# Peptides against a protein of PDB entry 5HOI: the designs that were tried, part 216

Target 1, 351 residues: chain A of PDB entry 5HOI
Amino acid sequence: FRYMPFSPAGTPFGFTDRRYLTMNEVGYVSTVKNSEQYSITVSFFDVGRFREYHFEDLFGYDLCFLNEKGTLFGQSKTGQIQYRPHDSIHSNWTKIIPLQAGERITSVAATPVRVIVGTSLGYFRSFNQFGVPFAVEKTSPIVALTAQNYRVFSVHYSQFHGLSYSLSELGTSSKRYYKRECPLPMSLPNINSDMKKDANLDYYNFNPMGIKSLFFSSYGDPCIFGSDNTLLLLSKWRSPEESKWLPILDSNMEIWKMSGGKETTDIHVWPLALAYDTLNCILVKGKHIWPEFPLPLPSEMEIRMPVFVKSKLLEENKAILNKKNEIGADTEAEEGEEDKEIQIPVSMAAE

## One batch from the design tools (peptide; made by RFdiffusion4, then SolubleMPNN)

Design b1_p22_2_s3 (from b1_p22_2, 11 letters changed)
Fold by OpenDDE base, seed 5:
Formats: structure tokens, sequence, C-alpha cells
Structure b1_p22_2_s3 (fold): chain B 351 residues (1-351), chain A 22 residues (1-22)
């Protein structure tokens, strides 16, 4: 296993000179290789609220986190971090994170009030939005971070215990844990089955944990989207005994339903955010599971618990079609039978 | 060619179904 720099919904270069450093509901950050330097562009989906900007990167930033107030950049090997407010009223700041021999920054996160740095040795470093340090804590090795307001969702990796997670609140005086290094019920990428396609190997080399993204929902619940294309939500995290991970969307199942039950290999969901009951995502066409350039407009996918078996849904949809044909209801025939979405019967949608 | 066109039409159909409602 190799610790790689993780950013939410970041993409590999592949065979190109460009990639996305990160993307979410606010926007997307891209980097382009220009000889020995990089050009970074910070783009936004709400062009009325934010203005796109770019700058030359001489450090080769490989970590990024975008929020509504600014962008945090990091260099995994050198320990350099930079915060760039979107508004010109606030100054950019740069800091060097002290790293031990072989230590890497593995993830960074930023909110309007906190900056967080996680490392391959499990150093958790917290700062305010101005780069003033609060604390340094030693945890299990950190592989991913996200944050919303004062809350931090961290993913940890142990060679012996696999994936764990923490949920913490970074107050002014102290860190509170809601969850501390609890088991994370997410499957790791299967090297033997999935690596037969070069595109999957390239992605695995970029992100060996298969965590496509992690974020907080609009309700402040931790979400994670793994290599299995399932969105997991941490429910009831305020109640230690009632806390559970819910598989709230199988995106492969939803693509299968929308396709009329056709198995597709060249349509992929790339997660951005969860807003209420809707996954904001990029629909990706082609061999790569990640978006290329230019970035398409975001799509919306309603969350649905994966409680249905494909075979049963196909049998029920066939039974509905046969009943419609017996009744002589020719009037809904304008969408060819092959083109109909797999419908959930009303009797099953009420469970 | 035909399979590639069918995959394109399917993708545009799914993209239309998942488009943000204005």
Amino acid sequence: as target 1 above (351 residues)
Amino acid sequence: EEKKKEEEELFEKIKKKTARKP
C-alpha cells in the first residue's frame, strides 16, 4: 500500500497534461502542466456569485479543497499549504507543515473557520482560517478529510484493521469527538477483478482507497462515495448507540433503471455533493470513471435505498407491460418499449 | 458504429432525465 494525496472528487492526469485537483457543489479546480510549472484555475458553477480565477503554481500542488470562501492547496511531499480566499479583501497565506522523513500530507480540508491537515503518519493539524495553529494530535494514518463549519470527517487506514473513521468538532478551546476511529464499512477496490481495464489501474494508482469523494450533506451528515459507486450516509451520529451507515444510493442501480434495464459499462456517476435528497454529480461517458475536459454541467440523482432486486423489477415491469397490452392502451406508445425507464411499482415504493 | 451510437443516445437520454429542473 502507498499513501497517495487525496482530494474530494480529484481526478488523475491519465495520458493528459491536465486534471481536476478537486470538485464539489461550489465548483472545480483544475491544473495543467506547462513544462516545469503548473497553471491552476478555480472555476465555479454559480458564475453570478463567483468569478473564475487562475494563477501559476511553481510548487506542484497535488492537494486541494474548495469551499464557498476560498481554496486550500497543499503539496504532499514538501508540506507547503496555501489558502486563497475567493474575495480579494482577504490576503492569501502560505505555511510549511513540518514533515518527518517519509511523511506525506495525505489530505487537506478547509471551511470558512478551520483549516485541517492530515498526514500518512496520522498527524492531525488544525488551524483557523488565517493559518493560526490550534493543536496537533496523533491519530491512526489519515487517508482522507472533509470538513463543514467546525466539523471534521476523517478517514483512517491501518494495514491490520482496514478503514476507520472519526467525526469531530473543532471548537475554539477543545476538540470533541462524536466518533473516534470507528470501523468504516466500505469495501476497498478489488485489485484482481477491477484491474483488468487499464483505466481502473490508472485510477487505483492515483487513489488506492477508491474513495471518489467524501462530503457533508446539506443536513450536516457525513457522506462517502466509494469504488462500488454506493453513497453511504452516517445516520444519527449524535446518538452513539443509534449511529449507522446507510447505503442511500447505488448509482449503478439507478443508471440501470434509467437505461430500461440495460447493463452499461461506459456510463459513470462522479459525486459532487448531497443536497437534501439529491446527489449532485457529473455523468461521465466513456472508459474513464472520472470526468475529462471540458467538465459537463452537473446532474441530479434522487437518493433511493437499494432494496430492490433487478430480477424482480424486470419481472414486475414485464407484468405491467403485458397488462397494458391486454387493455389496448396504445396511447402511451410514443416512447418505444425499449426506451422506458424501469418503474418501481407503487405497492413497492411505499415500503 | 451502431453500438456506439446506441450508447450515445442512451447517455443523452440519461443526461436529460437527470438534468437539473430549472
Scores: peptide ipSAE 0.437, ipTM 0.905, DockQ to the pose 0.861
Fold by OpenDDE base, seed 4:
Structure b1_p22_2_s3 (fold): chain B 351 residues (1-351), chain A 22 residues (1-22)
Amino acid sequence: as target 1 above (351 residues)
Amino acid sequence: EEKKKEEEELFEKIKKKTARKP
């Protein structure tokens, strides 16, 4: 196993000279190889609120986190981090994170008030938005980080225990844990089944954990989107005894419904954020499960608990079609039977 | 060719269904 640098919704280079370092609801950060250098572009979805900017990267930043106030960059091997405010009011700052022999920065996160660095040895480093350090904590090896305001969602990996997570709040005086290294019920990528397709091997080599993204919802709930294309939300995290992971969306099931029950292998959901009841995502067409260039416009997918069996839904949709044909109800026009979305009966949508 | 066109039409259909409501 190798610790790879993780950034939310980051994409591999594949066979190209360019990739997305990160993307979320704010925008997307791309990097292009230019000989021995990289050119980084920070782009935004709200072009009225933000201005796109670019710069030359001499360090080869392989970690990134974008927020409403700035972009955090990191270099996994050297320990260099850079914060770049989007506005010209605040200056850029650079810092070197001390790394032990073989240690890597595995993830970085930034909010308007906090910067977080996680490492392959489980060093958790916290800073303010100006790079002033608060604390260094030793945890289990960190593989992914996200943050919202003062809250941090961290994913940890142990070769003995698999995936765990922590949820913490980084106050001014102390770190509070809501959850501390609790088991994360996320499936790891299955090398034997999924690696039959070269595109999946490239992605696995880039991201061995299969975590496509992690974020906080608009309500401040931790979310994770794994290799199984299921969005998990941590519910009731304020009550440790009541806290549970909810599979709030199976994106493969939703694509299947929207396709009229057609099995597709070239349509993929790439997660950006969860806003209320809607997954903001990129709908990807092609062999690769990740967005290519140019980035498509974001799509919205309503969250739905995956409680339905495909066979039952097909039987019920057939029964509804047969009843409509028997009643002689004006079948509204010309959409061929194959083109109808798989409907969930209202009776089943309430369970 | 025809299958590729059907897969493209299906993708555009899904993309339209998942388009952001204004």
Scores: peptide ipSAE 0.437, ipTM 0.905, DockQ to the pose 0.915
Fold by OpenDDE base, seed 3:
Structure b1_p22_2_s3 (fold): chain B 351 residues (1-351), chain A 22 residues (1-22)
Amino acid sequence: as target 1 above (351 residues)
Amino acid sequence: EEKKKEEEELFEKIKKKTARKP
């Protein structure tokens, strides 16, 4: 196993000279290789609120986190970080994170009030938005970070224990834990099943944990989207004894329903954020499971618990169609029978 | 060709169903 730099919804280069460093509900950050340098562009979905900007990157930033106030960049090997406010009022700042031999920055996160750096040796470094350091903590090896306001969701990896998570609040004087290195019930990428396609191997080499993204919901709940394309939400995290991970969306099941029960291999969901009851995502058409250039407009997918068996749903939908045909009810003629969305019977929705 | 057209029509259908409500 190798610790790779993680950024939320970041994409690999693949066979191209360009990739997305990160994307979320605010926008997307792209980088293009130009010989020995990179050109970085910070783009926004709300073009009325924000102005796109670009700069030359001589360091080769491989870590990124975008928020409503600025962009944090990091270089995993050198330990360099840069914060760039979106406005011209606040100055950019750069800092070098001290790294031990073989230590890498594995993830970075930024809010309007905090900057967080996680490393492959489990150093958790926190700063204010101006790069003033707080206390350094030693944890299990950090593989992913996200943050909202003062809250941090961290994912840790151990060779013996697999994935764990922490949920903490970074006050002015102290770190409070709501959860500290608790087991994370997320499936790791299955090398034997998923590696049959070269595109999946390229993605696995880029992100061996299969964490496509992690974010806080609009309600402030930690969310994670794994290689299984299931969205997990941490429910009741304020009550440590009642806290549980909920599988709130199987995106493959939702694509299957919307397709009328067709098994598709070239439609992919790329997660951005959870806003209320909708997953903001990019729908990707093609061989690669990640978005290419140009970035498509975001889509919204309603959350639904994956409690249904595909075979049972297909049998019931066929039985409904057969009954409608026997009654001579005008099948609304506009959608061919193959194009009808798989409906959940009311009898199954009550269980 | 026909299969590729069907796969594109299916994608545009799903994209329309998942379009952001204004």
Scores: peptide ipSAE 0.436, ipTM 0.905, DockQ to the pose 0.903
Fold by OpenDDE base, seed 1:
Structure b1_p22_2_s3 (fold): chain B 351 residues (1-351), chain A 22 residues (1-22)
Amino acid sequence: as target 1 above (351 residues)
Amino acid sequence: EEKKKEEEELFEKIKKKTARKP
């Protein structure tokens, strides 16, 4: 097993000289390889609120986190981090994170008030937005980080215990845990089934945990989107005994419903954020499960718990069609049979 | 060719259904 640098919704280079370092609801960060250097561009979805900017990267940043106030960059091997505010009011700052022999920065996160660095040895380093250190904690090896305000969602990996997660709050004086290294019920990528396609092997080599993204919802709930294309939300995390992971969207099931029950292998959901009841995502067409260049406009999928069996929905939709044909209701024939989504019966939509 | 066209039409259909509501 090799620890790889993780950034939320980051893409591999594949066969190209360019990739996305990260993307979310705010925007997307791209890097292009120019000989021994890189050109980084920070782009935004709200072009009225933010101005796109670019710079030359001499360090080869392989970690990134974008928020509404700035972009954090990191180099996994050297330990260099850079914070770049979007507005010119605040100066850029650079810092070297001390790394032990073989240690890597595996993930970075930034909010308007905190910077977090996680490592392959489980060093959790916290800073303020100006790069002033607060604390260093030793945890299980960190594989992914996200943060919102003072809250941090961390994913850990152990060879013996698999994936775990922590949810913490980085106050002014102390770190509080809501969850500490609890089991994460996310499926790891299945090497034997998925690796039959070269594109899946390239993605696995880039991201062996299969975590496409992790974020906080607009309500401040931890979310994770795995290789199974299921969005998990941590509900009731304030009540440790009641806290549970909810599968709030099976994106493959939603594509299947929208397709009228056609099995597709070339349509993929790439997660950005959860805003209210809607997953912001990029719809990807092709062999690669990740977006290419140029980036398509974001799409929205309503969250729905996967409570339905495909076979049962197909039988019910056939029974509805047969009943409509028996009643001679010719009047709804103008929307061609090919355009009908698999409808959820109203009796089942309320559960 | 026909299958590729059907897969493209299906993608554009899903893309329209998942378009951001204004």
Scores: peptide ipSAE 0.437, ipTM 0.906, DockQ to the pose 0.915

Design b1_p22_2_s4 (from b1_p22_2, 10 letters changed)
Fold by OpenDDE base, seed 3:
Structure b1_p22_2_s4 (fold): chain B 351 residues (1-351), chain A 22 residues (1-22)
Amino acid sequence: as target 1 above (351 residues)
Amino acid sequence: KEKEEEEEKLFEKIAKKTARKP
């Protein structure tokens, strides 16, 4: 296993000179290779609220976190971090994170009030928005971070125990744990033999944990979107004994329903954020499971618990169609048979 | 060609269903 730099919804270069460093509900950060340097662009979905900006990157930033107030950049090997406020009234700052031999920054996160750095040796470093350090904690190796306000969701990896997670709050004086290195019930990417030839290998080499993104919901619940394209939400995390992961969306199942039960390999969901009951995502067309350039407009997918078996839904939808044909009911001819989605029968929605 | 056109129509259909409501 190799620790790779993780950023929420970051994309690989693939065969191109450009990639997304990160993307979320606020916007997207891209980088382009220009010989020995990079050009970074910070773009926003709300163009009325924010102005796009760019700069030359001489360090090769491979870590990024975007929020409503600024962008945090990191270089996984050198330990350099830079915070760039979106507002020009606030100064940029740069800091070097001390790294041991072979240590990497694996993830960075930033809120309007906190900056967090996680490493492959499990150093958890916290700062304020001005880069003033609070503390250094030693944890299990960190593979991913996200943060909202004072809360941090961290994913850890152990060769012996697999994935674990922590949920913590970074007060002014102390770190409080709601969850501390608890098992994370997320499936790791299966290295099938067939991955060796496909665009999936490039993605696996970029992100061997298969964590496409992690974020907090609009309600402040930790969310993770894995390689299985299932959105997991941590419910009841304030009650340590009642806390559970809920599979709130199977995006492959939703694409399958919307397709009318057609299997597709060339339509992918790329997660951005969870707002209320909707997954904000990029709908991707093509062989790559990640968005290319230009970035499409964000789509919305309603959350739904994956409780249904595809075969049963197909049989029931066929039975409904056959009954409608027998009754000679004028099926209003507007949506062709190809345009119908797989409906959930009322009988199955009550279970 | 036909398969690519079917995949495009399928993508457009899903994109329309998942479009942000204004």
Scores: peptide ipSAE 0.421, ipTM 0.902, DockQ to the pose 0.899
Fold by OpenDDE base, seed 5:
Structure b1_p22_2_s4 (fold): chain B 351 residues (1-351), chain A 22 residues (1-22)
Amino acid sequence: as target 1 above (351 residues)
Amino acid sequence: KEKEEEEEKLFEKIAKKTARKP
C-alpha cells in the first residue's frame, strides 16, 4: 500500500494530459499538463456568483479543496500549500508544511475559517484562513479530509485495523472530538474482483482507498462515498452512543431502477454533495467511473435507503403490469415498454 | 454498435430523469 494524495471527487489523468483536482457543489478544479508546467482552472457551477479563473502552476499541485470563499492547493511531496481566495480583494498566501523523510501530505481541506493539512504519518495541522497555525496533533495516518465551518471529518488508515474516522471541531482555543478514530464501516476496493478492467486498475493506483468523495451534508452530517457506490451518512454524531452510519443511497440500485431493471456497466455516479434529500452528482457514461472533459451538468438523485431486493421489485412490477393489462387500462402508449422504471409499490414506500 | 446505441439511449433516459429541474 502507498499513501496517495486525496482530494474530494478528484480524477486521475488516465491516458490524458488533463484531470480534475477536485469537484463539489461549488464547482470544479481542473489541471492540464503542459510540458513541465501545469495550467490550473477553477470553474464554478453558479456563473452568476463566481468568475472562472486560471493560473500557471510551477509546483505540480496534486491536492485541492474548493469552498465558497477560495481554493486550497497542496503539493504532496514538497509540502507546499497555497490558498487562493476567489475574490481578488483578499491576498493569496503560500506556506511550506515541514515533512519528514518519506512523509507526504495525503489530504487538505479548507473552510472560510480553517485550513487543515493531514499527512501519511498522521500529522494533523490546523490553520486559520490566513494560514496562521493553531496546533499540530499526531493521529493515525490520515488518508482523507473534509471540513465545513469549524468541523473536520478525517479518515485514517492503519495496516492492522483498516479504516477509522474522526469528527472534530476546531475552536479558537482547543480541538473538540465528537468521534476519535472510531471504526469506519466502509469496504476497501477488492483488487482481485474489480481490477480485471484496466480503467479500474488506473483508478485504484490513483486512489487505493476507493473513497470517491467525502463531504458534509447541508445539515452538517459527515458523508462518504466509497468504491461500492454507496453513500454513507453519519447520523446522530452529537450523541456518541446513538451515532450510526446509514447507507442512504445505493447509486447502482438507483441506476438499475431507472434503467427498468437492466444491468449496466457503463453508467456511473460521481458524487459532488448532499443537499437536503438529494445527491448532487455527475452522471458518467463510459468505461471510466469518473467524468471526462468537458464536465457534464450536475444531476440530482434522491436518497433512498437500499431496503429493497431486486428480485422482489421485479416480481411486484410484473404483478402491477399484469393487473394493468387485465383492467384494459391502455398502458399510455407514449412510454415504450423499454421506458418503464422499476416502480416502488406505494405500500413499500411508507416503510 | 446496437449495444452501444442501446446504452446511449439508456444513458440519455437516466440523464433526463436525473436532470436538475430548472
Scores: peptide ipSAE 0.422, ipTM 0.902, DockQ to the pose 0.898
Fold by OpenDDE base, seed 4:
Structure b1_p22_2_s4 (fold): chain B 351 residues (1-351), chain A 22 residues (1-22)
Amino acid sequence: as target 1 above (351 residues)
Amino acid sequence: KEKEEEEEKLFEKIAKKTARKP
């Protein structure tokens, strides 16, 4: 196994010279290869609040995290990190993270108040927004990080134990754990089934963990979106005994419902953020599971627990259609058969 | 061609349903 640099919703280059380093609800960061250099662009969805900016990257940043106040960049091999505030009032800063032989920065995260660096050897490094260090902690190998305010959600990998997660709060004086290296019930990419398509192999080589993104919800709950296209939310994390992962959206099931029960392989959900009851995402058309250029406008999917069996839903939708035909109720004949969505009966929506 | 056009219409339909409400 090789540790790869992870950034939330980052995309591979594929056969192109360009990729997204990261994207979320704030915006998206792209990089373009220009010979031995890279051109980085930081773009925003709220063009009224933020101005797009670009710069030349001489280091080949392969890690990124975007927040409302700035962008953190990292180079996985050299240990270089750079923080760039969006506001020109605050100066950019750069530093080198000391790495051991073979150690890599695997993930970086930044909030308006904290910068976090995680490594393949499990070094967890914390800083303030000005790059002043707080602490260095040794954990299990870190494969992904996200942060909101003072909270950090970290994903760890062990060859012996698989995936685990931690949830911590980086106060002024100390780190508090709400969860510490607990098992993460996320499915890893299945090499044998999924890799029959070259596009899936390219993505697996870029992201062997299949974590498309991780973020905090608007309510401050840790969320993860895996290779199975299921959004998991960590519920009740403040109560260690009551804490559980909830599958709050199967995006493949939602696409299937919206399609009228058509199986498709060329429509994909790319996660950005969870805002209240809606998954902000990019709807992707094509063979690649990730967005290409230009980036489409973000879509919204209402969160729904995947409690339904496709066969049962199809049977009930047929029964509803048959009853409508028997009652001679004006089938609103204007919505062509092609426009019908698989409806969830009200009786099942209450479970 | 015909399948690609059907997949396009399907994508447009889903994109319209998942469009952000203003």
Scores: peptide ipSAE 0.423, ipTM 0.903, DockQ to the pose 0.891
Fold by OpenDDE base, seed 2:
Structure b1_p22_2_s4 (fold): chain B 351 residues (1-351), chain A 22 residues (1-22)
Amino acid sequence: as target 1 above (351 residues)
Amino acid sequence: KEKEEEEEKLFEKIAKKTARKP
């Protein structure tokens, strides 16, 4: 196993000279390889609130985190980080993170008040928004980070214990844990089943953990979207005894419902954020499970717990269609038979 | 060709259903 640099919803180069370093609800950061240099562009979905900007990258930044106030960049091997405010009033700053031999920065996160750096040796480094250090903690190896305000969601990996997570708050005087290296019930990519397509092997080499993204919901709950295309939400994290992971969306099931029960292999959900009851995502067409260029407009998918069996839903939808035909309800909604979504019966929606 | 056109229509249908409400 090799620790790879992780950024939320980052994409591989594949066979191209360009990729997304990160994307979320704010926007997307792209990099284009030009000989030995990179051109980075920071783009936004709200073009009225933010102005797109670009710069030349001489360091080859492979880590990125975008927020509403700025963009954090990192180089996994050299330990260089750069924070670039979106507002020109605030100055950029650069810092080198000390790394041991073979250590890598594996993930970075930034909020308007905190910068966090995680490493392959489990060094957790915290800074303020100006790059002033607070503390260094030794944890299990960090594979992913996200942050909202003062809160940090970290994912850890052990060869013996698999995936774990921590949820912490970085106050001014101390770090508080709500959860500390607890088991994370996320499925890892299955090399034997999933690697039948070359495109999946390229993605696995880029992201061996299969974590497509992680974020905080609009309510401040930790969310993770894995290789199984299931969105997990950490519920009741303030009460350690009651805290549980909820599968709040199976995106493959939702695509299957919207398709009218057609099995497809060339439609993919790429997660951005959870806003209230909707997953903000990119709908991807094609062989690659990640967005290509240009980036499509974001889509919204309603969250629903995957409690339904496909066979039962197909039987009930056939029974509903047969009853509508028997009642002679000339509701001339010529939504062609191909256009009907699989409806959840009211009796099943109440369980 | 026909299968790619069917998958395209299916993608457009899903994209329309998941389009952000204004």
Scores: peptide ipSAE 0.421, ipTM 0.902, DockQ to the pose 0.888

